Peptides against a protein of PDB entry 2AUS. Designs and how they scored, part 187

Target 1, 323 residues: chain A of PDB entry 2AUS
Amino acid sequence: ADIKREVIVKDDKAETNPKWGFPPDKRPIELHIQYGVINLDKPPGPTSHEVVAWIKRILNLEKAGHGGTLDPKVSGVLPVALERATRVVQALLPAGKEYVALMHLHGDVPEDKIRAVMKEFEGEIIQRPPLRSAVKRRLRTRKVYYIEILEIDGRDVLFRVGVEAGTYIRSLIHHIGLALGVGAHMAELRRTRSGPFKEDETLVTLHDLVDYYHFWKEDGIEEYIRKAIQPMEKAVEHLPKIWIKDSAVAAVAHGANLTVPGIVKLNAGIKKGDLVAIMTLKDELVALGKAMMSTQEMIERSKGIAVDVEKVFMPRDWYPKLW

## One batch from the design tools (peptide; made by RFdiffusion4, then SolubleMPNN)

Design b2_p23_3_s2 (from b2_p23_3, 17 letters changed)
Fold by OpenDDE base, seed 2:
Structure b2_p23_3_s2 (fold): chain B 323 residues (1-323), chain A 23 residues (1-23)
Amino acid sequence: as target 1 above (323 residues)
Amino acid sequence: SAAEEARRRALFAERYAAARAAE
């Protein structure tokens, strides 16, 4: 999520009509909710599915989905996509995660040895998914981006860890314990980041949502519920983006593939097969799709299919049909 | 026990808050 992507401009004269679409910051409250994502602080105890069911009841929603399961005992950042935005969670599944973990050692180990061994677990690790995972229990490689030891208190080690999606922190701690020679277990775990969602001013509790919905429905105050819900575009901030002409928006919103002439600007480093976000010039999410060309091919070519459109989010009527 | 789990959660919350305040 922290990788600054260069923006390459193909058409520096492309303008957008201010009367078309609904920019993320200018949606009426009902429309904002329909295209919203909550940065939820999941409490320990309930499943991620129970929490989503509670949000649906609190906010009177038909549909919602979460951006990656947290175990019942795990707290912290759980992105919950609402209504028409529900399927944006597919962009969050492959996103990097950060956790704070409490590891308990089953024996005494010198602090210098703890620090040295934990540093060796930065990089690529081999994991087998736990039995409770819906993922086939095949051995797989995962990347540990960083391990930061926050505190060592005897046999208790508090640490921050950045990991590739689908890395099991419980398994990591088990392997660290084996490498230390004494064994270890995961005592506590909190997720502090899921792609673009982190512990910041946008993080809200279930209690906050109850109160904020009440303020809106009973008192007519929409400000709190508006702040508690992020636009769905937040859930794609970590993806490479392609910005398109106003004349191309309605076609893509109808499920047409994006062709090269529709591109105004794009991120550098797109590879064929990457998941990309198709955006308007007002930073509205039109669709998610699979890149059929690299960034370089999208610059050099005058025609062809740039993106295979997999999931449309934008309504068909926000932009006029110009074909 | 439920009491041991509650104490562990409290200790984790305190240690995490302290570590975050030191950053």
Scores: peptide ipSAE 0.061, ipTM 0.741, DockQ to the pose 0.791
Fold by OpenDDE base, seed 1:
Structure b2_p23_3_s2 (fold): chain B 323 residues (1-323), chain A 23 residues (1-23)
Amino acid sequence: as target 1 above (323 residues)
Amino acid sequence: SAAEEARRRALFAERYAAARAAE
């Protein structure tokens, strides 16, 4: 999520009509909800699916989906995409995750040895998914981006860990315990980050949502519920972006693939096969798709399919058909 | 026990809050 991406401009003369579309900051409250994502503080106890069902009930929604399962006992950052934004969660599945974990050691280990061994687990690790996972139980590599020890209190080790999507912290702790020679288990776990969603002022509880919905429906105060819901564009901040001409927006919104002539600007470092966000010049999410070209190919070529459009989010009528 | 799990969760929340405040 923290990868700064250079923006390469292909067409510096491209303008956007201010009358077309609905920029994230200009959506009426009902439309904002239809294209919203909640940064939920998931409580410990319920499943991620139960929490999504509760949000649907609280906010009177037909559809919602979560940005990567948290186990029942795990608390913290659970992005919940609403209504028409429900499928934006696919952008969050491959996103990096951060956790704070409490590891309990099964024996006494000197603090210096704990620190040294935990540092060795930064980088590539080999894991087997647990039985309960929908993933095939094959050995796979995962990246541990960083381990930060926050506190050591005898046999209790509190640490922050940044990991590749689908890294199992319980398995990591088990292997750390083996490497320390005494064994260990995961006592507690909280997710503190899921891609662009973190513990910040946007993090809300289920109780907050109840209160904020009440303030809107009973008191006519929309401010709280508006702030509690992020625009769906937040859920794609970590993706490489391609910004397109106004004349290309309606075609992409109808499910047409993005062709090279439609590109105004794009991020550097796009590779063929990458998941990319197609944006308007007003930073509205049009669609998600698979890059069919690199950034360099999209710059050098005059024609061809740049993005295979997989999921459209923008309504077909926000921009005029200019074909 | 459920009570031991609740105490452990409370302790974790306290330790996490303290660690975060020290950052």
Scores: peptide ipSAE 0.043, ipTM 0.720, DockQ to the pose 0.761
Fold by OpenDDE base, seed 3:
Order: C-alpha cells, then sequence, then structure tokens
Structure b2_p23_3_s2 (fold): chain B 323 residues (1-323), chain A 23 residues (1-23)
C-alpha cells in the first residue's frame, strides 16, 4: 500500500469541467453512502459475512461486501464496501495486510533466540493453506515484509507483522514454533491494516454505525455517518491509476475499454496484466480494469486498448456522452 | 470455556493497547 508511484503526464493541456461528476468530497450523503466503504473494526465472535449482514440492516442497505475475510475469532480492520461500491473490494484482495498477533510458545526459549529466529522469517516463506480455507492446498511462497516484536512475556510473544495478501499468520507462527524447537500456536490475532485501510480515526464499530445512523435519520445530523463512511476511491489508493479525459469518461462508464487517446496521466510501472484504477481528473473512480499495455506502451502508442474494463462503478450520467 | 476465551481476548486487547501506547 505504501508504494509511491510516479505520475507521468501525457496531456498537460487537459482540463475538466467542474459541472460534471461528483468528486468524493462533493457527494450528497445518500450518494456518499451509495459509493462508500466502511473501515469497520470487526468484533471477535461473528463471521465477516454476519457482520456485513448487520451493517446492511443497520444502514438499510440492499448490498454490501467485505475486503477480505477475517476468521470469527479475529478482530480489527474489515473494509466493507456499500451498495454501488460493493465490487471495489476486489481491489483490496491483492493488498498487503498487517496484523498484531499473540504467539504462545509450548516451551521456554531465551528472548535473544526468539528475536533472532523471528527475524529470519522476514522475507520469502513457504506456506500451505489451512484445511478450512477456500484456497487450494498447494505450497506457495509468500512475503513477510516485516516482523516487529512488541512484547515478550515468558512464553507469550506479541508482535506486529506485515504480509503479502493470503499469508496465513497461523501457519507463520507454527513454523516459528518449529524453528524455536518448542512449538507454538496463535493465541490471538487482530488485523491492523488492509491496504489503505488501517487503525486510524476512520475505524468504526458496529455500535458507532447504529448511533451515527440514528443521529442522521432521527436528528437530521449527517456529519457522523458521513465521516464513518469513506469514499470508494479510498479502496483504490494502493492501485496504479490512469486518469482520463472528460470525453472518455462516459464511454468507460458504459463499459467501453479505455483506449490510449483517452489517457491524460498515468502511474509509472504499470505492467500488462496489472489491476488498474481508471480515474477522472477529479479523482473519481470510473472503473477497474486489466492493463493491456505497460506504462511505456501507453505513452509511446497513439492508439489501441490500454485497459480492458472489468468493473464499472461510475454512473453513466455523471459525464455527458461525447460521441 | 467462553469465560476463558473472553478473558484471553480482554488480556490481548490490553496488551495490544499498551504496546501501541509505547510506540
Amino acid sequence: as target 1 above (323 residues)
Amino acid sequence: SAAEEARRRALFAERYAAARAAE
């Protein structure tokens, strides 16, 4: 999520009409909810699906989806995309994640040895998905970006860990326990980050949502519910972006593929096959798609399909049809 | 037991909060 991406300008003369679209900060409350993502503090106990069902009831929503399952016993950051934004959760599946874990050791180990061995698990690790996962149980490599030991209390080790998407912390702890020679298990787990969503002022509970919805519906106070819901554009902050001309927006919103002439600016380092966010010049999310060209090809070519549009988010009427 | 699980969760939350406050 923290990858700084250079922005390459292809058309420095491109302007945007201020009358077109609805920038994330200019959406009426109802529209903001329709294109919203909640940074939910998932409680321990319920499934991620049960929590999504509760949010739908609390906020009187027809549709919602979550940005990657947390086990029932796991708490913390669960992005929940609302209504028309529901499919934006696909952008969060490949995103890096952070956890705080409590590891319990099955024997006594000197603190220096714990620290030394846990540091060896930074980098590439080999994992097999657990039996309970919907993922095929093939051995696969995953990245551990960092391990930060927060506390060691005898056999209890509290640590922060940054990992590639689909890294199993339970399996990591099992392997650490084996390397320590005493064995270990995951006692507790909390997710502290999912891509651009983290434990910050935007993190809200189910209780907060009940109260904030009440303040809006009964008292006419929209401020709290507005702050509790992030714009869907938040869910794509970590993706490479392509910004398009106003004249290209309606076509993409109708499901047309993005062609090279529609590009105003783009991030460096896009590869063919990458998931990319197509944005307006007002940083509105138009669509997600698959890059059909590299950044360099999109700069050098005068024509061709730049992005195969897979998921449209923007309504067809926010920008005029200019063809 | 449900009580032991609740106590363990409370202890984890406390330790985590303390660790964050020390950062």
Scores: peptide ipSAE 0.054, ipTM 0.734, DockQ to the pose 0.671
Fold by OpenDDE base, seed 4:
Structure b2_p23_3_s2 (fold): chain B 323 residues (1-323), chain A 23 residues (1-23)
Amino acid sequence: as target 1 above (323 residues)
Amino acid sequence: SAAEEARRRALFAERYAAARAAE
């Protein structure tokens, strides 16, 4: 999520009409909820699906979806996309994750050896998905971006780990235990990050949501529920972006593919096949799509399909049809 | 923050103690 992407400007004279659209910070509360994502602190015990069902009940919603399953015993960061934003979770599935884990060793190991061996697990690791995974049990590589040992207390090792999506921390701990020669198991796990969502002031509990919804509905105080719900645009902050002309917004909102003339600015390093976010000049999410060109091709070409639009989020009426 | 890390450590210590007492 912290990858600062260079922004290449293609049209430096492009202006946006301030009367069109609803920028993330200017949505009425009802509209903000319809295009919202909660940074939920999932409690240990319930499944991610049960928690999503509770959120729908608490907030009186028809639809919601989560940005990647946490096991029942696992707590922490669970992004929950609401209503019209529900499908934005597809942007979060491939995003990197951070966890804090407690590893219990099955024997005594000198601290220096623990530190040395755990450092060797930074980088590429080979994993086999667990039996309970819907993923075919093929051996696969995963990236461990970093391991930070927080505490060692005898046989108990508390550590932070940044990983590629679909890395199994339980399997990592098992392999660390094997490398240490004594064996190990995962005692505790908390997810501390899911792409752009982290443990910060936006992290809320189920109890917070109950209280904040009550304050809004019974007391007329919208401030708390507004702060508890992030705009859907938060869920795409880690994606490469393409910003489009006001004149192109309505077409894309109707499901038309983005053509090269509609591009005002774009991130560097887009490749063919990448998931990209199509944005207005007011940083509103119009759609998600598949890049049909590289960044370089989108700069050099005067015409052609730049993005195959897979999922529209923006309502059709936020921008006028200018064609 | 260091305070958030300390709270996580305490929470895991408590939960781990509870898990050990249940095994």
Scores: peptide ipSAE 0.038, ipTM 0.706, DockQ to the pose 0.103

Design b2_p23_3_s3 (from b2_p23_3, 12 letters changed)
Fold by OpenDDE base, seed 1:
Structure b2_p23_3_s3 (fold): chain B 323 residues (1-323), chain A 23 residues (1-23)
Amino acid sequence: as target 1 above (323 residues)
Amino acid sequence: MEEEEKERREYFEKKYKEYEEKE
């Protein structure tokens, strides 16, 4: 997330042992891959599932998963979590998305009217899920965070759009076309952002992955494949975080709920029911869980369950059992 | 802010009905 969340320190005397765990920047290449996420540039044509299957073949992996389906014809940012990190994709499903879309109008509309009507679609909108979706076809609200018109060329409108997870851009364009009075359809769509993953130097193609894996396995050069894979901690950067004592890490890694005494520092603005990332003092992801308290309650209380631990990522042996 | 979100929801609900009647 581009907005740094405020960090509240609860225990300023808490230290961490540098011999325990594996910080994201210090993982051996094999361990880095086991806890990795690829910021993939998905090509147009294949399904997101086919692309995940290809990555598994290219990198000789047993497991992988994607951070939110792109339609076959849609290109761009597809986070693919690897091996032991596979379950981190659940942190990306609720994350906001950005797209660049080409809308084709079915009639001529003055540019000023296009701009005015598209501005009306910024904010809360009502959508109907498409017939092909596994979701019950009920009306639902979704947030359009922003619409930025990039170019208008006659009947073609190129625009950037930031949206809540599960907003249907095809449906948005259809409704814009109806509001313009001429109708419209989605000609092209590219995803430019999925939560913390965007179009940047970390974006890689399937061809890049083939080449980088070859350089590692045949030439012994690990640098390229190391840079092509992000640590799983990248996939939780948009979540509120709770940092815990070294003495609490092994218990949480065994699936114990996080209690208030284990907290060293935490982000401001956590609400009860929020998805939170439980981190070590070395910024290692231990687990994902549901907040059972607000930030304020976690500060004020001396005891109680702070987080219901839903998904453990850290191995049980990275930190010693201190109970 | 809650009132503006409500008015906006009511506006889109009205517009959505107008669109469903045209399809």
Scores: peptide ipSAE 0.028, ipTM 0.492, DockQ to the pose 0.021
Fold by OpenDDE base, seed 4:
Structure b2_p23_3_s3 (fold): chain B 323 residues (1-323), chain A 23 residues (1-23)
Amino acid sequence: as target 1 above (323 residues)
Amino acid sequence: MEEEEKERREYFEKKYKEYEEKE
């Protein structure tokens, strides 16, 4: 679910200078690419790393990174952050994921029993990471947010599943098969969502990127490549946000921590330790950081460090130094 | 909530043990 976060206004008189910064919708095409994220439809076959390397070649880029590994055989939503936006993937790695999976049962099971048992897997489950995972192979809990059965055809069960980051659908299907008493395996898997990125009009293929880059470079038509690349701000839509005054932007862009006096508005429900996006009043991403206060503390306090700034994205010169 | 999480954990731990004994 798109968690509509309440916005609390601290300073209702705060204005922003329209001459400063580059709002996500007003970036020149070269700057848009430098601060871009592609909602890629990853084909089955290549690794996520190979696909990132192909995008770099297609678009003539020095740097790119993906918002969470898909196995070679897995298709679908792979966010690929470009150039100066590459590090925004840190916001996407912990984000929830959705998949459509085909589970094949190793025996006949009544449909009512399939539905009942799969419903028991909604909520917290225990998983062991596979051998190929860089994660320590300890038992860990993961949240299954929902399971929606789409189709049951004999031994084939097509379902949609929303999960916490790093939930292994192959392991989930294995455990469902065990609970059914017949065993099961994952026949097919597609990722349909990665945080704010989903299957929509922004989803593009590698072939689309080849064509759209050609239209821009050879024909001078930037429209297609502009639409194929989302602003980096898209990659933080799911995070709690703090909007800052123009006079605070340059300091944060220089790597200074955000102090309470810099806050104009903020989302409700920020806890100490949360990853937060620091935004301008024009919805430009300045930085990612760790909340050092709750929303309530940021409202009640007149001073102190609100956010420990971990990663700056905004160039130092987009806003003037007002100190 | 804590009891349901505990019962769920015990259920999965039992299922994993029953599986490790069959492999």
Scores: peptide ipSAE 0.025, ipTM 0.486, DockQ to the pose 0.021
Fold by OpenDDE base, seed 2:
Structure b2_p23_3_s3 (fold): chain B 323 residues (1-323), chain A 23 residues (1-23)
Amino acid sequence: as target 1 above (323 residues)
Amino acid sequence: MEEEEKERREYFEKKYKEYEEKE
């Protein structure tokens, strides 16, 4: 998630018209909400779907979607994409997750053994999906990026874990317990990160949203609700980006594939088949698509389809048709 | 890297089989 991607400039003379589009920081409040993502602190108790339904009622919205299910008992970071941004959650579903978990051991284990065994679970692990998963109960590989033991108190182990999307922490804890020889269960779980969304100043509660919406509607104060909602571009920060000419924006916004001549700058390390974000020179999200070329091919080639456009977010009228 | 990933998979597959046989 924190991979600093190099930016390669292909056209250093490309300018953008300041009158076109709506940069993330310059959207009117209504438009900001229409293209918003909430970094919600999901309370324990409700389902992720119930919480999304509550946000829709609080903010008077027709559509919203979440960036990856949290179980009812699990709290913490739940990105909720709003209205026209709803489908940006597809960029968050494959994103890495971080959790803080409390594991309770069913027997006494020396601390040195706990630390040694938990370190063996860093990297590729096999998992069996839970019985209630819509996924066929086949063994599957998942990455554990890191395990950081925060505290060991007898049989209670508090740890931070960074994982590939769809890693089941409950299953991880079960397997750690088996490897320790005593068994274990998940006592508590909080999600502390979902891709670019983390526990920071942007994290808001359902109560905050009620209050902030009230301040806007009744008192005319938009500042709080504006800060409580992130621009949809936040939800693609972890993706490789391609920045395009103003003349290419309207075509892509109409669903045309991005061709190589439209590219101004791009991230290094794009591979064919990668999910990429197509951006304006004002860092506005135009579309998500599949890379049809590597970064190197996009630099070296003068023509061809660079990105197969899968999902448009930009309205068709924000930029003029220049083709 | 590919050999280490393979050995690691084989290790976990063996461990999981040993655990499934004990449940």
Scores: peptide ipSAE 0.029, ipTM 0.528, DockQ to the pose 0.020
Fold by OpenDDE base, seed 5:
Structure b2_p23_3_s3 (fold): chain B 323 residues (1-323), chain A 23 residues (1-23)
Amino acid sequence: as target 1 above (323 residues)
Amino acid sequence: MEEEEKERREYFEKKYKEYEEKE
């Protein structure tokens, strides 16, 4: 998520009309909610689906979805996309995750041995999905990006771990315990990151949402509920972006594929097959799609399909039809 | 890089099998 992507400018003379669209910072509160994502602190106990149902009730919403299941006992960062933004969660499902975990060892192990063995689990590991997963029990590789030991207190090991999507921390801890020769289990787990969403000033509880909705509806104070909801564009910050001309926006909003002439600027390092975000020059999310060209091909070519548009978010009327 | 990733994979495949046999 934190990889700074270079921006390559293809058309330095491209301007945008300030009267068209609704930039993320200029949406009326109702529109902001319709295109919003909550960085929720999920409590331990409820399922991720129950929590989404509660948010829908609290905020009087018809639709919402979450950016990746947390087990009932697991707390922490659960992105919840609202209303028209609901399907932006598809960008978050494959995103990296971070957790803080408490591992309890079933025997005494020297600290130096704990540190040495846990370091061996940084990088590619093999996992078998648990029996309770809807995923076929095939052996699969997963990347552990980093393991940071925070504290060792006798048999209790507190650590931070960054992982590829769908890495099972319970299984990781079990295998670490076996490698240590004493066995181990996961005592506690909290998710501290889901792609661009982390523990920061945007993290809110269900209680906060109740209060903030009340302040808006009863007292006319919008500031709290506005702050508690992030624009949907936050949910795509980790994706490579392609920025398009105002003249191309309405076509893409109608579900047309993005062609090379519509591109104003783009991130470096796009590969064919990558999930990309199509943006306006005002940083509004138009659509998600699959790159049909590399960044280099999109620069060098004068024509062709650059992005196969999979999911439109922008309404068809925010920009005029210029065809 | 590719050889180191392969050796690492073979190491974890062996370890994983040793763990499944102990469960």
Scores: peptide ipSAE 0.023, ipTM 0.567, DockQ to the pose 0.021

